# Designs tried in a protein design run: peptides against a protein of PDB entry 3PUK. Part 107

Target 1, 227 residues: chain A of PDB entry 3PUK
Amino acid sequence: ERGLKSVVWRKIKTAVFDDCRKEGEWKIMLLDEFTTKLLSSCCKMTDLLEEGITVIENIYKNREPVRQMKALYFISPTPKSVDCFLRDFGSKSEKKYKAAYIYFTDFCPDSLFNKIKASCSKSIRRCKEINISFIPQESQVYTLDVPDAFYYCYSPDPSNASRKEVVMEAMAEQIVTVCATLDENPGVRYKSKPLDNASKLAQLVEKKLEDYYKIDEKGLIKGKTQS

## One batch from the design tools (peptide; made by RFdiffusion4, then SolubleMPNN)

Design b2_p13_5_s3 (from b2_p13_5, 4 letters changed)
Fold by OpenDDE base, seed 2:
Structure b2_p13_5_s3 (fold): chain B 227 residues (1-227), chain A 13 residues (1-13)
Amino acid sequence: as target 1 above (227 residues)
Amino acid sequence: EEPEFDHNYSKYK
């Protein structure tokens, strides 16, 4: 079986690179913290060159304009990453690149989406949301990108209860993206812990999986698979 | 070319 890394790479290739591919055209790719880790986990620079990426740059860094080239933004739908994009295209005189393709790793909130559309629509060729918000480690192992997850989940302080729920929700959403990528409806397994965090997370995942498959475009409800 | 926006992604998909 092809490892999770290969599946993730195939998904990115299809959803991002094939979607904006033009023969003979090279692009600059802009990455944020998450997508840097994501791509580093599942591809090499040589793979990106084959997909028409000439240079990779960090979206958070100050960059010199390359006005003759189009830019591929593969970024998280966060205010920080969106603000960096907006700085690149905010004014006609300050455009760093010829045009932009934007691919978000997850659902972009309407507030951010509308902000982009209102300010930079003329510079955007494509804006798409993909469903990859996890980092593959091994064939069946992945890492969730949730800041301070361990701290909040295991905090005995009641003041962190709200933050704990937010973290659990974010983790559940990322797990669903793994299932969507693998086209699987897993039976969730967990071990109970003193704080019952595993049970709570499992319930959130199950609920989100049900919602995902019920509203699938094909109306297909898949049976639970072993995972 | 007119920009193409695809915002049909749901947080559950």
Scores: peptide ipSAE 0.238, ipTM 0.785, DockQ to the pose 0.544
Fold by OpenDDE base, seed 5:
Structure b2_p13_5_s3 (fold): chain B 227 residues (1-227), chain A 13 residues (1-13)
Amino acid sequence: as target 1 above (227 residues)
Amino acid sequence: EEPEFDHNYSKYK
């Protein structure tokens, strides 16, 4: 059985590397905090070399221009990562790279997307959203990247209720990305304890799964599977 | 080369 890591790698290979592949072309890959963890979890540098990546760079760090090379931005759709990208291409005279391919790990908000389009369209060859917002661990284990999730989910303070809902939504979205990546429609299992967070999260996941498969490009409604 | 933008993932939000 193919582990989750291999599935994730295959998804990245097809959705990112194959999508922007040009024969004989090497790219610099720019990663953020999340995608660094993501790639580290499912591939080696040798794998990236095979996909035409000569070097990986941290998007948050100051980098020397390599104007003759195209850059592959594999980043989360956050203001921080987007701002770093914009700094690389915002000035015509200060472009760090020849051109950019941008692949977001999740839906990029319209505000950020439009900002990129308005500012750097001439430098962008491809801008695409992929659906990988989780870190694969073992064969069927993954971690979610939701800041302060633990704090807000278990906060007894009622003032955090709205924030808790936002966190749960984000968690549910990431779980759906796992399902989408695995092409599965799992039956959600949970144990409700006093805070009922698990039940709420399960409901959100189920709702989002339903929405996802109802509007799936294949028009196929998958039955629930045991997972 | 014209830029290619794919924002279709918005349908899932």
Scores: peptide ipSAE 0.241, ipTM 0.785, DockQ to the pose 0.633
Fold by OpenDDE base, seed 3:
Structure b2_p13_5_s3 (fold): chain B 227 residues (1-227), chain A 13 residues (1-13)
Amino acid sequence: as target 1 above (227 residues)
Amino acid sequence: EEPEFDHNYSKYK
């Protein structure tokens, strides 16, 4: 048993499956690219069956309607994934499922959140944000999922400076989600290179950690832990 | 079933 994978699975079980569980009810689960990797890293199909999932489907693919079943969308809060959801419920004639439960892996921007409410509110039973935007590899190892991170962070083109900052912000956010999941407030360590990327990222992580623990649900301020 | 929307994670932003 790997500690981080078990913690992630426990978090998903509590925040997603237990939250929408109904006795005797089966759901279709819709996944995107990130959540497919996430679930594959910390559970088996047998585990999903035990949680009342009959079938998993890729949200990006064309799917046949199953109008008698409710759908559980476990997806990233991205325009692409949200657009796919909206196509499933955007019109009465095009509804693919009976109803939807939506669980975002991270904070959903207000623009996207409001777009969903305005378009599909009658079809939604639950919409919630959970704080898992990383993929566990080992007990103390994880990977970040930030599009084009390598390209923008190492681009010599000054026109990419704004995108570089966005990427750094996203990376910092994902690191904080690891800490939140583990209930730890680690000290930040980095090895500097010619580029100040490591230092900048460390500063962003530290700031976000401070903000998170300052205003957490329990109102607790935690000291630094091992990292 | 009444729809329930939780945008609570915004408190950390």
Scores: peptide ipSAE 0.242, ipTM 0.789, DockQ to the pose 0.602; fails the geometry check
Fold by OpenDDE base, seed 1:
Parts: sequence; C-alpha cells; structure tokens
Structure b2_p13_5_s3 (fold): chain B 227 residues (1-227), chain A 13 residues (1-13)
Amino acid sequence: as target 1 above (227 residues)
Amino acid sequence: EEPEFDHNYSKYK
C-alpha cells in the first residue's frame, strides 16, 4: 500500500540509526524544516523510540543544554541548519550536548563542510551524507522540496529564465535521489506543456541518472528498469 | 571515540 514510505524509512534506519547505534544509549534528535516533514511522512514517534531517540527538538529553536546526552542531527545541508549546529558546539564551554552525529539529507557543499570541521571537529563523532531529498506521499508518489518551484516554472516572464534553470536542476537532483533510494534506473516519461518545462526536466533527470550510475559505489552501470 | 567524517558526495560533485 505505501511502498515508497517503507523504502524511505528502511533507508533512514540503515543509513542513520543503524550507523550510530550504541547499545543502551539514548540520543536527542535535532530536525530542521525538511527532515521534520520527511520523518513525519514515513514513521511514527514509536518507531523513533525503538531507534533510541528520546526527544525530538527543532534545530531552529532555543534549547536547554543536555550535556550528558549525545545529539543526532538529521538536517539538510543549508547555511541556516549548519549555523544552528555551530551555535550548539562552537564554544568549548557552552556545548549543548556531549557530542554530535550529523547526517545530511544531501551533498553538503565544501564551504559548509569545511566550516564545520574547522569549528567543532572534536565534538563530532560522525558526519555523513545520505542522499534523501524528497517527501514520500503514497506507494509511488512523492513531493519535491524546491522553494518557489511553481512560481518560476509556470512564469511566462523571460526574465525568470535563469531562475527557472536553477529550479529545474534542483528538481532533477531530488528525482535522482528517489531513483537511487529505489535502486532504479527508469526511462523518463513526461507530459509536455506549452512552456516545455517537462521536457527540459526530463533531459536533466536523464543526464543526472547517467552520471549517478557511472560513478556509484560499485562503479557499475545499471541497465534501464521498467518504470 | 574518534570522529569520522564521510564526505563521499564530494567525489561525485
């Protein structure tokens, strides 16, 4: 009934919770706007308790220090989320938690990654990218998290062409994360509109899929799968 | 526990 939600949950369980699991240890989990939506879409609080999460906190809010507990940061690789993390661990005397595990939902830019390493590497136990940048809805339905996508994609104003390109790239990246999560290399299909946005997006997805499978962990090129 | 940084995505981008 809800195959994509189950797949996403299994991916998070394996890539995040199993990766930092320690017997008898409870963690505080810090979420941002995107990961709050992501977890809410594919799990329950009882599932998180089973994975050793005692409390969920919003990374953007002011929080009381819990210095005896480790924190699990499951966040997007944005300047805002990274800055909130750095506030928690930037000072040796004012650390919010005992240590941090960081899991980014996507590629963290080198500038942000290096900023983290330079500021608080001694407080970090793990820092990993897990490549999940979409929200599962139903068995084969998902939503993309691209701000202003509707506005720019459907804008008839030629002045928005550059911004439309950026939005299309971001959408294509997120679609590739779905394919990676499902271990699929589908043929891309679309319904054309007068603005031809669907055709452009399809071409970007195809290119990015080719790049992904050429350079995957096994260095193997996967054949096309049935969509 | 030693810190572990995994920036594998930098290999692809």
Scores: peptide ipSAE 0.236, ipTM 0.786, DockQ to the pose 0.644; fails the geometry check

Design b2_p13_5_s4 (from b2_p13_5 with H6D S13K)
Fold by OpenDDE base, seed 4:
Structure b2_p13_5_s4 (fold): chain B 227 residues (1-227), chain A 13 residues (1-13)
Amino acid sequence: as target 1 above (227 residues)
Amino acid sequence: EEPEFDHKYSEYK
């Protein structure tokens, strides 16, 4: 059976590279912290070259303009990454690249999405959301990119309850992206703990899975899989 | 080229 890394790479290749592919065209690819980790986990630089990427750049860093080349932004839908993109294209005189293809690793909030459209729509050739918000480690192992997740989830301090919920929401969302990537609808199982975090997370995952499959691009409703 | 936007999760998020 194919490992999770290969599945993730195939998903990226199909959803991102094939989607914006133009014959003979090279692009600069802009990555943020998450997508840097993501790509490093499932591909090599040679793979990116084969997909028409000449250079990869960190979106957070100050970069020299390459106005004759189009840019492929593979980024998380965060204010930080979006702001960096907007700095690249927000002003006609400040445009760093010829045009942009944007692929978000998850749902982009309406506020950010609308901000992009309002400020630099003319510079955008493609803006798409894909469901890859996890880092593959092994064949069936993935890492969630949720800052301080462990701290908040297991904090005994009630004052962290609100943040804990936000973290669990983010974790649940990322788990759903794993399911989407693997094309699975898992039967969620958990063992209750004193804080019952596993139960709460399981409920969030189940709810989000239901929502996801309602709008599944393939129009499929799948039965639960033992995973 | 005209921009193509795909914001598919607006109904649920």
Scores: peptide ipSAE 0.253, ipTM 0.783, DockQ to the pose 0.718
Fold by OpenDDE base, seed 3:
Structure b2_p13_5_s4 (fold): chain B 227 residues (1-227), chain A 13 residues (1-13)
Amino acid sequence: as target 1 above (227 residues)
Amino acid sequence: EEPEFDHKYSEYK
């Protein structure tokens, strides 16, 4: 039993692999930087083979077409990853694969989502957002992936206040995805002194947890759990 | 096979 790693793998298996499973069908899986780290942290290549993945490719690299196979894109909802997908399917003459299944690790902004629908809808069999935007390290430990988090959170320059808020929102969102993955609605605890960063982050997490459980998959509002 | 799109998280993002 690997605690958080097992929970994350179970969620990916249910939300991604079971969702697009077809008996006897092999897929090529496309990963970006984040999802490469994510899968490496919670599964082995043998696990992916059991789920019908024949090969893994990096979405950022140049790849030869395999037009007879469908592709599973497990990627972050970023402009860079989306642009790479669009290059694979944007032109009829340049289509690299037979069709695409897309699973985003988080909410895909409307601008990117609409761009995909407008350009590649006929090539897409499934496009779904899942809620896993963190890296599990240990049974109860995970790593946040927020660029420049350290710099902005600890910057004394007041001109960075707006960027600090953006970073705090991103961190809070990733913490909430952990709670959602564990199916828990925890009370938030923090150490506030000497800076107010922890207090601000705790408030954001609490708000986002409330919002999530109001509209969760089952439509259930859960009470506070011990975490 | 019709494409299926799910954009659920727009409700709270």
Scores: peptide ipSAE 0.253, ipTM 0.778, DockQ to the pose 0.690
Fold by OpenDDE base, seed 2:
Order: structure tokens, then C-alpha cells, then sequence
Structure b2_p13_5_s4 (fold): chain B 227 residues (1-227), chain A 13 residues (1-13)
């Protein structure tokens, strides 16, 4: 019944805003390119105000310190976004904010995670992975944010084979986040012609779904559903 | 307040 946008918003509200909510406290929210698109797709500024966000800042831009306020980082687990965070808290004398809550849209690689812990642990109140890495468009429709996906997946150039694999892995991961958000374990349907890309992607999705539900906190294994 | 790190997928990814 409810559109994917509403489901995504509900997930963000519970996983991010409710998790770090403190009565009467306002936060500055830092977004990257992906999370800007994500929030823009499923909420309004008024919604964010209701969740205790006073202002939204781009993590990539130079920003003036607001040392009396805590910051909510809702970002992708990328070197670029992590480096921007580290610049905000890397030095005690140069801390831009009072403290940080970090919510990653996907699994944060151990290298980045360890780098954060080693450099800024005392400034961090929360650091979580919430597993939302897709953009909702319409009801039951979403967009994957994988640069040049179409180019690499359908490239006849063998030199792009490695990049094709990376792109397909990223696509599969994002599809799994949709399923996780919707709490569904779908039977994957696809058309393989003329290339085997769809079949391979389906296999990757199935494998990643298995892994996700194995580690689900409730230990719930759902049967295949129509999706 | 101690920091809370939740790296949920570290064991499987």
C-alpha cells in the first residue's frame, strides 16, 4: 500500500533519528551526494525539522565550526566522505562540532571503520550501519546509484571485465538494501537475453540476501515472496 | 558517555 518513499523514510526515522534523539536538542546534519539525493526523494525540510535537525550541510564543503552543537553524519561509507568527517574531528583544537553521530548507508569497510576509531573515537557517540543504499522514485520503484552501470555492464571491451564485476556487486548490494528495507525475501525474476548479466546479477542478489537474513537480529528466515 | 560502535556486518562481510 504505502509507496517505497514512505517505507524508506520510516526506516531512516527509526534507524537514524530515533536512535540519536534527545529531547530539546538540535543537531546539524551532514550529508554527502548520495544521502542528499536519498533524503530529497523521501522527505521535506519540515520533516527534518521535526526530527531535530536545524540545518543541513554538505560534508564535502568547507564549513564554519558550530562547536556547541552535535553533528549527525548520514553518509556513505566512502573514503571521500570519511575523510571529510575525519577533518572535522581530527584535531582537538579544530573540532567543528561538539560530538558526532555517524550513520552509514551501507557496510563500512574495516579499513575505514578502523581509521575512524583510531582517529576520532572520543568524539563519536554513535557509529552504525543502517543498510539503505538506493533512491526511491515511485511506489515499488527505485534507482540504483552505481556510476556508469549501463556502460560497463554492456561493454564488449574485455578490459572492462573487472569493472563490470564491481558494478554488478554494487547493484546487487543496493537491491538487497531494498529487500531489507521492505522486509522481503523475494524470488528473483529476470530476462537473461541477450547477455548473461541479468542471470549473474540475480545470483549475486540471492547470495547477498542469504547472507543478510543469516545475520538478521531476529534470526528470521522468510520464504520466497513475489516481488 | 562512551561511544557506541556497531559494526554489525564485520563477521560476514
Amino acid sequence: as target 1 above (227 residues)
Amino acid sequence: EEPEFDHKYSEYK
Scores: peptide ipSAE 0.250, ipTM 0.780, DockQ to the pose 0.706
Fold by OpenDDE base, seed 5:
Structure b2_p13_5_s4 (fold): chain B 227 residues (1-227), chain A 13 residues (1-13)
Amino acid sequence: as target 1 above (227 residues)
Amino acid sequence: EEPEFDHKYSEYK
């Protein structure tokens, strides 16, 4: 059986690299904090070279222009990453790269999406969303990337209730991306604790799974599999 | 090359 890492890599290869592949063309790839971890978890630099990536750069760092090369942005749909992208292409005279391919690891909010489209659409060849917002580990294990998740989920402070919900939503979204990546519709299993976080998270996951499959899978009904 | 914008997950989120 192929591990989750290989599945994730295959998805990235298909959804990102194959999508923007052009014969004989090398690209610079821009990564953010999450996608750096993601790619590091499932591929090697040699793999990226095979996919036509000559260099990987951190989107948050100041970078020298390479105006003759196209850039592949594989980034999270966050204001920070988007702002960095916009700085690369915001000025016609100061464009860092020839053109951009943008692949978001998750849904990009309309506000950010429209901001990109309005600001530098002429420089963009592709702008797509792929559903990979988790870091694969060995076998079928993955890590969620939700800042302060532990703190808010287990905080006894009622004032954190709203933040807890936001965190749980983010966690649920990432779990759904795992399911989407694996093409699975799991029967969610959990043990509820006094804080009932597991139950709440399970409900969110189930809801989001339903929404995902009814919308993205052309109304196909998938049977639940064992989780 | 024509730009392509794909925002298919707008209804999901």
Scores: peptide ipSAE 0.252, ipTM 0.775, DockQ to the pose 0.671

Design b2_p13_6_s1 (from b2_p13_6, 5 letters changed)
Fold by OpenDDE base, seed 5:
Structure b2_p13_6_s1 (fold): chain B 227 residues (1-227), chain A 13 residues (1-13)
Amino acid sequence: as target 1 above (227 residues)
Amino acid sequence: SLTAKEREELIKS
């Protein structure tokens, strides 16, 4: 049995590194907060070196230009990360790298995508979404990255109901990315809670799984798996 | 929204 960490690494290797591989070429890799945690959870620096990454940089920090090298952006599709990318390529005078390969961990909203396209499309060699929005912990464990999830899900304040729904949607989406990564369409199991949060989340996951597999790249509707 | 393929083509153009 391969652990979730190995599955995640295999997916990143295939979807990112193999996708942009060029013989003899080294790249600088730009990470954000989430992808730093993600890669730290499933690989070592030596692994990245083997994949042609010479240096890892934090996208949020000021960095010196390395204009002769291409950059691999492995980032979340957030305004903050995208804005940092845009600052790297927004003008010819401020172009920090030779070109960019962008791999988003999840679906990039049209607004952000259009902003990228309008400002620096000529600098981009690849722009893909690889659908990994979770952190693997061990063989059967992962964590979600949803800000304030605990606060809103357990809030007794009715005014937070709308935000609670948004949080659950985000959680469900991330769980679907796990399933996509594992190539599974699980029969969702949950333990009921007094506030029925688990039931609601399960329903959202099931719905999103159905939607995902209906529109997946393989065009195959998979039966439910045991999980 | 644009499909993944459509987005890829738009970036290459």
Scores: peptide ipSAE 0.199, ipTM 0.822, DockQ to the pose 0.608
Fold by OpenDDE base, seed 2:
Structure b2_p13_6_s1 (fold): chain B 227 residues (1-227), chain A 13 residues (1-13)
Amino acid sequence: as target 1 above (227 residues)
Amino acid sequence: SLTAKEREELIKS
């Protein structure tokens, strides 16, 4: 049986590396905090070398230009990561690389996408969204990237109610990315807590799963599977 | 929002 790590790697290989592959071409790969953790969880540096990555760089750091090489940006669709990309290719700055391939780990908001389009479109060879917003741990275990989830979910302070909803929404979205990656539409199991967080999250996940499969661009609607 | 395909096409334009 292949674990979640293998599934994630296969998806990245197909959706990212195979998509931008050119025979004999090496690329510099730019990673952010999340994608660094993601790749570290499911592959080795030798695997990346086999995929034509000569070096990996942290997008947040100051980097020397390598104008003869194309860059593969595998990053989260966040203002921080996008801003770093824009500094590399923005009209007001000298381009650091020959061209860019951008692969977002999740849906990129229209506002960020339009900002990229307006300033850097001519430098971009690919701009795609994949759907991996989690870190695989074991065959059936993953970690969500939702900062302060515990704090807000269990906060008794009413002033945190709005933030709690935001956190739960983010958690639900990331769980859906797991399901999408596994090509599953699972039933949701939970144990109720005094604050009913598990029930609320389950409801959000169920709704988002329904929405995802309903509007899937591939037209693939699946029945519920066991989980 | 634009579809993934639409976004890709817009970037290439």
Scores: peptide ipSAE 0.207, ipTM 0.823, DockQ to the pose 0.656
Fold by OpenDDE base, seed 3:
Structure b2_p13_6_s1 (fold): chain B 227 residues (1-227), chain A 13 residues (1-13)
Amino acid sequence: as target 1 above (227 residues)
Amino acid sequence: SLTAKEREELIKS
């Protein structure tokens, strides 16, 4: 059994590095908070060097222009990360880099995508969405990145019910990305707790899995995998 | 919403 970290690295290598690979070309890679954690969990700097990455930069920080080099943006589809990208390429006279390759860790909302298209399309050589919205740990263990999950899921205040649903939806989406990365369509099992959070989350995961695996990349219906 | 392929084509054009 391949560890989850190896599977995640293989996915990133195939979906990101192999996709934008050019022989003899070095790129600057821009990361945000999530992708920094993600790459740190499944690779070393030496691995990135082998993939043609010369340096890693934080997208949130002010950076000196390197106008002769292309940039690889591996970022989450958030307003904060997108705004930082737009600052790098929004001005025709002050582009930070020669061109951009963008790989989002999840589906990019139409509002953000349209904003990018309208402002920076000429600077973009590639824009793709990959489905890795989790941090791999030991074996089949992973961590979710959902802010305030504990607070809202266990809040006794009825006024937080709507926010609880939003948080659970986000958690379910991240779990589905794990399944997609592992190429599995499992049956969902859970252990019930007093607040029924586990059962609600399980139902959301099942629904999302059904939607995701309804038709595979070859146009075939994927069957349920035993787990 | 546009498919991933459609989005990619729009950016390349």
Scores: peptide ipSAE 0.203, ipTM 0.819, DockQ to the pose 0.544
Fold by OpenDDE base, seed 4:
Structure b2_p13_6_s1 (fold): chain B 227 residues (1-227), chain A 13 residues (1-13)
Amino acid sequence: as target 1 above (227 residues)
Amino acid sequence: SLTAKEREELIKS
């Protein structure tokens, strides 16, 4: 087994902590619900201390300013998390921290990005997308951050078809992030019964994998691997 | 959408 947790941690270390590391500098790290679970799944507080994190704060909570320290935001690109960030650095209030490093777990929509840019661009030292939108449960198992996925995917109500599609798109995207994290382009296998959901999801995953590797950071199209 | 690098540059502007 490959040890998905260790792979995820290694990626976070490289893409986030190493990217914003400054000698002798400590940062406050802000997490949302997903990234709290993510980090909890693949590291310990001692690991974060070693990476220069002095304290972890929940982005959703009201926090006292620590204006002398820079903040590392490791958050999902959601309206909720972004809004909380904007409350910390927005022009309508005093900034809570000296500066911000933002690392999104996935692609940040232009609407949210532009909102950030318009409000507090000068406070941001880094804004990156690291493409980790899953939680490793064990070496070969992960969970997805897709609210109400079960409900919509298995809803017998045809009126939920549109939402079901959205959910499947989100799931497919997150599965692709697993593949990206593992640097794999796997063959997709599925069980179709009793519903066609698995087949549809598989098709979405395959399509997204193709798109991803065609335009990936390495510029390499990987052949199909076994998973 | 903008590339990651383009976005970073926009933030720095």
Scores: peptide ipSAE 0.205, ipTM 0.822, DockQ to the pose 0.609

